Peptides against a protein of PDB entry 4ASU. Designs and how they scored, part 224

Target 1, 270 residues: chain A of PDB entry 4ASU
Amino acid sequence: ATLKDITRRLKSIKNIQKITKSMKMVAAAKYARAERELKPARVYGVGSLALYEKADIKTPEDKKKHLIIGVSSDRGLCGAIHSSVAKQMKSEAANLAAAGKEVKIIGVGDKIRSILHRTHSDQFLVTFKEVGRRPPTFGDASVIALELLNSGYEFDEGSIIFNRFRSVISYKTEEKPIFSLDTISSAESMSIYDDIDADVLRNYQEYSLANIIYYSLKESTTSEQSARMTAMDNASKNASEMIDKLTLTFNRTRQAVITKELIEIISGAA
Target 2, 83 residues: chain B of PDB entry 4ASU
Amino acid sequence: FTFASPTQVFFNSANVRQVDVPTQTGAFGILAAHVPTLQVLRPGLVVVHAEDGTTSKYFVSSGSVTVNADSSVQLLAEEAVTL

## One batch from the design tools (peptide; made by RFdiffusion4, then SolubleMPNN)

Design b2_p22_8_s2 (from b2_p22_8, 13 letters changed)
Fold by OpenDDE base, seed 5:
Structure b2_p22_8_s2 (fold): chain B 270 residues (1-270), chain C 83 residues (1-83), chain A 22 residues (1-22)
Amino acid sequence: as target 1 above (270 residues)
Amino acid sequence: as target 2 above (83 residues)
Amino acid sequence: DLAELRARAEELAALLEKFLEA
């Protein structure tokens, strides 16, 4: 490589390093906000899931329609955030199919679709785009919940798959159950609850779904920003190492060129 | 007893004496041994009676309330403010 | 030129991906 080529490469890598450092700072700011907003969201979301855990709602084996909601975002450069969700979605879909279930998929965030489009395109009901530019709101979750309920797909049970935030350096892809109104209303375990008006139960389920989606979005966002911060830090370090290597190469090449020129001058060949 | 909105937690697994909630069918009081039920909130006043005798008042918008067989209660409001 | 900017962005993205995979 010529000195010019090395210089051009150095300039490019330095620019990348600047970008990755900038992105790290942006991710850090977003992470700090997301983590603060996750605290109440977790209490809220876990509270919504409490019914399903306590009531031990079971779907009869003859019910075959299963919905998978994968929660991520539209934005890349966040390590394995999207691939982790997609991997678990694939695993769950395969397991359900092997059990004779019909599986449909909803993607929250365009990255899920990007990963699963080739293999699971026929299973997708809808993909929600424009996720991750702004912090998710309860309004956003409500829109997703309403769209799901109005999709016309009469699922019996489902799974929401998202990255749960553990720490700044750790997340875990988790699955939480979702149930249709019919499944809840027909569940034997619900008999201990007083006569619940059908309209009340429907409204309750709508809130429950929105609550769980909101919770998943907040967990996902916090995990994503943390992962992005880490990814950008790693990229910046890798860039630094490459800059050092190229700088050494540049210096060696420059010395060789100078030596050659000196030899030519001394030998009278110039 | 858990009482939260998406953005704020008021009570997290707390022991309370009584919670008065506004529902679509009317306001009712939740005592420690209340029968399991599911209700939807209407805009109105939530009153929490603590074991120490203190009373806290909140205005809530829409949401849900769950009373479980184990006496756990989840009051989840879309919006809630302290009064 | 928007095309040049896109090409540069793609090149930069590809480089960034290499840094992330490494």
Scores: peptide ipSAE 0.012, ipTM 0.814, DockQ to the pose 0.012
Fold by OpenDDE base, seed 4:
Structure b2_p22_8_s2 (fold): chain B 270 residues (1-270), chain C 83 residues (1-83), chain A 22 residues (1-22)
Amino acid sequence: as target 1 above (270 residues)
Amino acid sequence: as target 2 above (83 residues)
Amino acid sequence: DLAELRARAEELAALLEKFLEA
């Protein structure tokens, strides 16, 4: 490689390092906010899921329509955040199909669509884009919930798949159940609950869905920002190592060029 | 007893004596060992009566309340503020 | 121009991805 080539490569990697460092700082700021906002969101979301856990709502086996909601974002450079969700979605879809279920997919974030569109395009109902630019709000979750409920797809049971935040260095892809109004209304385990007005139950379910979506978005966002910080830190370190290696190569090559020129001068070949 | 909004937690698995909630069907008082029920909140006043006799008041916009068979209660408001 | 910024961001992302994969 010529000195020019090495210099060009050094410049390129140095620029990458600057960008990755900057992105790390941005991700850190977003992570800090996301973590703060996750605390109440987790209590809120877990509270919404409590009914399903305590009532042990089950979908009859004869009910075949299953909805998978994958939660991620539009933004890359966050390690395995999107691929982990997509992998779990694929696994779940395959298992459900093997069980004779009809599977439809909703992607929250364009990255899910990007990964699954080729293999699962016919199963996609809708993809929500413009996820991840701003922290998700309850309003955003409500819009998603409303769109789902108005989609015309009458699912019996569903799975919401998202990355749950554990720590700055750890997340886990998890699945939580969602149920249709009909499934909840017909569940035997719900008989212990006092006679619930149909309108009340419908409204309750709408809130429940929005709550769970909101929770999943907050978990996903926190996980994503943390993962991005890690990814950008690793990229910065890798760039640093490469810069060091190339600098050594540059110095050696420069010395060789100088030596060659000196030899040419001394030998009278110049 | 858990009481939270998307952005704030007021009570997390706390023991309380009584919670008064505004539901679409009217005022609803939740006592110990209340029968399981699901309700939807209307805008109004939530009153939490603590075991020590203190009373806290909140305004809620909308949301849900769940009373489970194990006597756990989840009050989830879309918006809530301390009064 | 937002379009230019997006194009540059995409190009940069592609470069970063290539760098992270090597």
Scores: peptide ipSAE 0.009, ipTM 0.809, DockQ to the pose 0.014
Fold by OpenDDE base, seed 3:
Structure b2_p22_8_s2 (fold): chain B 270 residues (1-270), chain C 83 residues (1-83), chain A 22 residues (1-22)
Amino acid sequence: as target 1 above (270 residues)
Amino acid sequence: as target 2 above (83 residues)
Amino acid sequence: DLAELRARAEELAALLEKFLEA
């Protein structure tokens, strides 16, 4: 490579490093906010799941309709955040299909659709876009919940799949159950809950769904921002290493060029 | 007893004597060993009676309340403010 | 020129992807 080529490459990598460093800082700020907002959201969300854990709601085997909700975002450059959710969705869908269940999919965030559209397009009910530009709100979750409930798909049970935040360097893709109103109302374990009005139960279920979706969005957002911060940090480090290597190459090449020129001058081949 | 909104936690697995909640079917008090039930909140006053005799008041907008067989209670409000 | 800016952006994006995968 010529000195000019190396210099151009160095300049390009330095510019990339500046960009990745800037993106890291932006992700760090968003992460800090997300982590702070996740604390109460986790208490709230886990509280909403308590019924399902305690009531041990079972879906009859003759019920075949299953809904999978995958939670991610529209934005890339965050490592395996989207692929991890998609992978688990695929696995779950395959397992359910093998068990003779009908599976429909909802994607929260455009990245889910982008990954699964070729293989699972016929199973998608809806994809929610414009996820990830701003922190998710309870209002956003409510909109998703309402649209799901009004989709016309009469699922019996379902799964919401999302990345749970563990630490700044770790997340885990997890699944939480969702149940239809009919499944909840018909569950034997619900018999201990006396005198529940049907309208009350319907409203309760709507809140429950919104609560769980909100929780999943907050976990997902925190995980995503953390992963993006890490990815940008790694990119910046890799750029730094490459700059060092190219600088060494530049110095060696420059020495060679100088030597060649000196030889030409001395030999009179000018 | 857990009482939270999406943005704030008021009680997290706390022991309380009684919680008065405004529900769509009417206001009722949740005591120790209350029968399991599910209710939805209407806008109104929540009153938490602590074991030490202190009383805390909150205004809630909407939400849900769950009383489980194990006497655990989850009060989840969309919006809540301390009074 | 907008075309030049786009070309530069694409080049930078490609390089960025390379660094993220490494």
Scores: peptide ipSAE 0.009, ipTM 0.803, DockQ to the pose 0.011
Fold by OpenDDE base, seed 1:
Structure b2_p22_8_s2 (fold): chain B 270 residues (1-270), chain C 83 residues (1-83), chain A 22 residues (1-22)
Amino acid sequence: as target 1 above (270 residues)
Amino acid sequence: as target 2 above (83 residues)
Amino acid sequence: DLAELRARAEELAALLEKFLEA
């Protein structure tokens, strides 16, 4: 490589480093906000799931309709955030199909569609776009819940798949159950609950679904921002290392050129 | 007893004497030994009676309340504010 | 080895480019 080539590469990498550092700072700010907002959202969401955990709602084996909701966003440059969710969705879909279940998919965020459209396009009911530019609100979750309930797809049970935030350096892809009104109303374990009106139960389910979706969005957002921050930090460090290596190469090459020129001068003077 | 909105937590696994909730079927008091039930909230007043005799009042919009067999209670409001 | 350093630098550059495109 010529001195000119090395210089060009150095300039390019330095520019990349500036960009990744800037992106890291933006991600850090968004992460800090997301983490603060996740605290109450987690209490709220876990509270909503408490019924299903305690009631141990079971779906009869003869019921075949299953819904998978994958939660991510539209935004890239966040490591394995989207691929992790998609991978688990694929695995779950395959397992359910092998068990003779009918599987339909909802994607929250365009990245899910981007990954799964080739292999699972026929299974998609709907994809929600414009996710991730702004922090998710309960209103957003309510819209998604309403769309699902009004989709006309009569699922028996479902799974919501999302990245749960653990720490700034760790997330875990998790699955939480979703149940249809019919499944909840017919569950034997629900018999212990006092005379529940059908309308009350329907409304309760609507809130429950919205609550779970909201919770999943908040977990996903926090995980995504932390992962993006980490990815940008790693990119910046890698760029720094490369700059150092190229600088050394440049110096050595320059010395070699100078030495060669000196030898030529000395040889020509003899 | 857990009482939260999407943006704020008021009680997290706390022990309380009684919680009065506004439901679509009417307002009722949840005591420590209340039977399991599911209800939907209507806009109205929530009153939490602590074991020490103190009372706290909240206005809630919509949401749900769950009373489980183990006496755990989840009050989840879409919006809630301290009065 | 200068050649080895160059190869590593090029590899890292390619990785960074892929990352920014994703």
Scores: peptide ipSAE 0.000, ipTM 0.798, DockQ to the pose 0.008

Design b2_p22_8_s3 (from b2_p22_8, 8 letters changed)
Fold by OpenDDE base, seed 3:
Structure b2_p22_8_s3 (fold): chain B 270 residues (1-270), chain C 83 residues (1-83), chain A 22 residues (1-22)
Amino acid sequence: as target 1 above (270 residues)
Amino acid sequence: as target 2 above (83 residues)
Amino acid sequence: ALEELQRRAEELYARLQKFLEA
């Protein structure tokens, strides 16, 4: 490689390093906000799940329709965030199919569709796009919940899969249950609850779904931003190492060129 | 007793004496060992009575309230403000 | 401005990856 080629490469990598550093800073700012907003969202979301955990709602075996909701975003450069959710979705879908269940999939964020389209395109009901540009709001979650409830797919039970935030360096892909109105209303474990009006129960379930979706979006967003920070940091370090290597090569090549020129001058071949 | 909105937590697993909630069927009080129930909130006043006798008032929009068999209560409002 | 920055960053990152593989 000529000195000119090495210089061009060095310039290119230095520019990339500047960009990755800038992206890290942007991700850091978004992470700080997401983490702050996750604190109340977690209490709110976990509160919504309390009924299902305490009532131990079981779906009869004869009920075969299952819904999987995968939660991620449209944006890349965040490590294994999307692939982790997709992997869990694939595993769950396979297990349910083996058990004789009908499985339909909803993707929150375009990346889920991008990963699963080839193998699971026939199972997708809908994909929600334009996720991840702005922090998710309860309004966003409500829109998603309403769309799901109005989709016409009469599922019996389902699973929402998302990345739960642990720390700036750790997240875990988790699954939470969702149930249809019919499944809840017919569950034996619900008999201990006082006579609940059908309209009340319907409205309650709509809120519950919106609440859980909102919670999952907040967990996912926080996890994603932290993972992006890490990814951009790693990219910056890799760029730095490459710059060092190329600089050494440049110096060696320059010395060789100088030596060659000196020899040519001394030998009179110039 | 847990009381939260999507953006704010008011009570987290707290022990309270009584909670008055506005529901679509009317306002009712949740006491210790209240029977399990599910209700939907209407816009209105929430009053929390602490064990020490202090009371706190909140205005809530829509939402849900759950009373479980283990006496745990989840009050989840779409919007809530301290009064 | 932020979206444009992200797009540019992604493009540069892709170039970097190609460079590192080479």
Scores: peptide ipSAE 0.017, ipTM 0.815, DockQ to the pose 0.013; fails the geometry check
Fold by OpenDDE base, seed 5:
Structure b2_p22_8_s3 (fold): chain B 270 residues (1-270), chain C 83 residues (1-83), chain A 22 residues (1-22)
Amino acid sequence: as target 1 above (270 residues)
Amino acid sequence: as target 2 above (83 residues)
Amino acid sequence: ALEELQRRAEELYARLQKFLEA
């Protein structure tokens, strides 16, 4: 490689390192905010899921329609955040198909669609884009919930798959159940709940879906920002190592060129 | 008793004496051993009566309230403010 | 500006990965 080539590469990698460092800082700021906002969101979301856990709602085997909601974002450079969700979605879809169930998919964030489009395009109902640029709000979750309810797909049971935040260095892809109004209303375990008006139950379910989606978005966002910090840190370190290697190569090459020039001068072959 | 909005937690698995909630079907008081029920909130006043006799008031917009068989209660408001 | 930065970062990262594999 010529000195010019090495210099060009060095400049390029240095620029990459600057960008990755900058992105790390941005991710750190977003992470700090996301973590703060996750605390109440988790209480809120877990509270919403409490009914389903306590009521132990079971879907009859004859009900075959299943909905999978994958939660991620539009933004890359966050390690295995998107692939982890997609992997679990694929696994769940395969298991459900093997059980003879019909599976439809909703993607929250464009990255899920990008990963699954080739293999699962026919199963997608809708993909929500413009996720991850701004912190998710309850309004955003409500829009997603409404779109789901208005999609025309009459699912019996569903799964929402998202990355739950554990720590700055750890997340876990998890699945939580979602149920249709019909499934909830027909569940034997719900008989203990006194004279629930059908309209009340419908409204309740709408809130429940929005609540769970909101919770999932907050968990996902926090996990994503943390993972991005790590990814950008790793990228910065890799860039640093490359810079060191290229710098050594540059110095060696420069020395060789100088030596050659000196020899040419001394030998008079100039 | 859990009372939260998406952005704020007021009570987290707390023991309370009574919670008065505004529902679409009418306001009702949740006492100890209340029968399981599901309700939707209307805009209005939530009053929490603590075991120590302290009363706290909140304004809520919309949301849901769940009373479970184990006497646990989840009050989840879209928006809530302390009064 | 952030979107452009991200795009550039992705491009550069992709290049970096190619260089690291090489």
Scores: peptide ipSAE 0.017, ipTM 0.821, DockQ to the pose 0.013
Fold by OpenDDE base, seed 2:
Structure b2_p22_8_s3 (fold): chain B 270 residues (1-270), chain C 83 residues (1-83), chain A 22 residues (1-22)
Amino acid sequence: as target 1 above (270 residues)
Amino acid sequence: as target 2 above (83 residues)
Amino acid sequence: ALEELQRRAEELYARLQKFLEA
């Protein structure tokens, strides 16, 4: 490689490093906010799931319609955030299909669609775009919930798949159940909740769905920003190492060029 | 007893004496060992009676309340403010 | 002759370094 080529590469990598450092800082700021907002959201979301956990709602085997909601975002450069969710979605879809279930998919965030479109295009009901630029609000979750409920797909049971935040260096892809109104109303375990008005139960379920979606969005956002921060940090470090290597190469090449020119001058060949 | 909005936690797995909630079907008082039930909140006043005798008041918008068989209660409001 | 050559080489080396640093 010529000195000029090495110099060009050095400049390019230095620019990349500046960009990755900047992105790290942005991700760090968003992470700090997301983590703060996740604390109450987690209590809220876990509280919403308490009924389903305590009541141990079971879907009859004869019920075949299953909905999978994958929660991610539109934004890249965050490590395995999107692929982890997609992987679990694929696994769940395959398992359900093997069990004779009909599976439909909703993607929250465009990245889910980008990964699964080729193999699962026929199973997609809808993809929600413009996710991840701004922190998710309960209003956003409500819109998603409403669209799901109005989609016309009469699912019996569903799964929401998202990345749960553990720490700045760790997340875990998790699945939480979603139940249709009919499934809840017909569940034997719900018998202890006697005399619940059908309209009340419907409204309750609408809130429950919005709640879990909101929770999943908050977990996903926090996980994503943390992962992006880590990814950008790693990229910056890798760039730094490459800069060091190229700098050494540059210096060696420069010395070689100088030496060659000196030899030519001394030998009387220039 | 858990009482939270999406943005704020008021009670997290706390022991309380009584919680009065505004439901769409009317005012509902949750006592210790209340029968399991599900209700939807209407805009109104929530009153939490703590075991120490203190009373806290909140205004809530919409949401849900769950009373489980194990006497755990989840009050989840879309919006809530301390009064 | 060798000392003069060495001096010239050092001068050229210094010039080359300046040129490569610009």
Scores: peptide ipSAE 0.024, ipTM 0.812, DockQ to the pose 0.004
Fold by OpenDDE base, seed 4:
Order: sequence, then C-alpha cells, then structure tokens
Structure b2_p22_8_s3 (fold): chain B 270 residues (1-270), chain C 83 residues (1-83), chain A 22 residues (1-22)
Amino acid sequence: as target 1 above (270 residues)
Amino acid sequence: as target 2 above (83 residues)
Amino acid sequence: ALEELQRRAEELYARLQKFLEA
C-alpha cells in the first residue's frame, strides 16, 4: 500500500471512530431515558399479563390460527437485538407449523421484515415502520394494537416476541402470550371470574393488547439502546486498534520510502 | 394491589383496605377477598383506602381493573393523576 | 546539481533521524 493509501484509510477510520463515539453518547442518553421509563412500564405491562398468568389461559388444540408479533426497530448497529428476535420468531413459527398451526407474522420495526422477508414473506400481515427514532408511547402501542385487531386476521392465540431488558450488558429474548377475545371468553379457567359483559371483555382485551405491546416496546427499546451503546463502544475500540496498526504501518512505510530515496540519491551521486 | 399508568406507578403490590373504582358498569369498591372480576374503567375518581386509614384520590381517564382469585388487583389506567 | 543533491540528502537524513528518535 502506498503512503497515500494508508493516509486515506487512516483518515477514514478516524472519521468512523468519531461517528461511533458520537453514536455511543447518543445511545447512552437514550438508554438512560429508556431505563427510567421502563420502570413504570414494566409494572404496567406485567400487571396486564397477570391475568394470563393467573388464569392460565389455554388455547384449544382445534384452534389453528397463531399470530407472531416480533418487536424490534428500524435501526441497526445494535448487536444481536434484531437477529435474536428473528431467530426466536423462526423457531416459534417452525414449531407451530409442525404442530399444524397456521402462522401469521407482524413485524414491529423494519428490521424484522428485512431479516425474515425472504423466508417468511407469505406469512407477513403487516410491518410497522418508523420504529426506534423516538421513544415509544402508549399511543404508538395503541395504534399497533388497533391495526392488529382490524387486520382481518382472526387469530386464536398469539406470541409477542421481544428483548426483555436485564441489565446494561444483558437482555433476553422472551415470548409472551396474546389471546383473542374468543379464546379468552371460552377459556374454562376464566369461569372463576364473575359474569363479564361481552362488551366489557372486548374493551378489556383491547387495553390488554395495547398494554402488552407498550410493555414490549419499552423493554425492546431499553435493550436496544444498551446494546447499541455497547456495540458503538466496541466499534470505537476496534477503530482505535486499527488506527494504531495503520499508524505503525505508515511509519514503517515512510521509513522505507525515505531509505529508498536516500539510496537513490547516494547511488546517483556516485 | 397494583395501580399504575404507562408512565407512573402509584401502588406496587401494596396491601390496601379498599379501592373504589369507576367502571363502565358503575363504581364499585374492591375489598379484601373480592370475587374475581374484570372491569373497564371510565373516566372518574379512584379512591384508595390504605390500611393505616389514609385515603388517596386519583383521577383516571380509562383503563382496566382486574381482581384475581388470589385477591391480587391490577388497576391499569391509561392516564392517572393524583388529586 | 551536487549541491542540490547534498541538500536533499541532508533533509532526508534529518527526517529519518527524527523518525528513528521518535
């Protein structure tokens, strides 16, 4: 490589390092906010899931329609955030198909579609884009919930797959159940609940769905920002190491060039 | 008893004496060992009666309330403010 | 021509020394 080539590469990597450092700081700020907002969201979301856990709602075996909601975002450079969700979605879809279930997929965030489109395009109902630029709101979750309920796909049971935040260095891809109104209303385990008006139950289910989606978005966002922060830190370190290596190469090459020029001068003067 | 909005937690697995909630079917009081039920909130007043006799009032917009068989209660409001 | 060559050699040598010392 010529000195010019090395210099150009050095400049390029230095610029990349500046960008990755900046992105790290942005991710850190977003993470801090996300973590704060996750605390109440988790209580809220876990509270919404309490019914399903306590009632142990089961979908009858004859019910075949299953919905998978994968939750991530549109934005990359966050490690395995998207691939982890996609991997679990694939696994779940395969397991359900093997069990004779019909599977449809909703992607929250464009990255899910990007990963699964080639292999699962026929199973996608809708993909929600423009996810991850701003912190998710309950309004966003409500929009997703409404779109799902109005999609015309009458699922019996569903799975929402998202990354649950554990710590700044750890997340876990998890699945939570979603149930259709029909499944909830027909569940034997629901018999212990007092006579529930059908309209009340419908409204309740709508809130429940929105609540769970909101929760998943908050968990996902926190996990993503943390992972991005780590990824950008690693990228910055890698860039630093590469800069050091290239700098050494530059210095050696420069010395060789100077030595060659000196030899030429000495030989020409002779 | 858990009472939360998407952005704020008011009670988290707390023991309370009574919670009055505004539902679409009417306001009712949740006491200890209340029968399991599901309700949807209407805009209105939530009153929490603590074991120590303290009464707290909240305005809620909409949401849900769940009373489970184990007497756990989840009051989940879309919006809630302390009065 | 020789003087210019000598000047260039000295400049390059000085640069080389700076690199060797660094």
Scores: peptide ipSAE 0.022, ipTM 0.806, DockQ to the pose 0.004

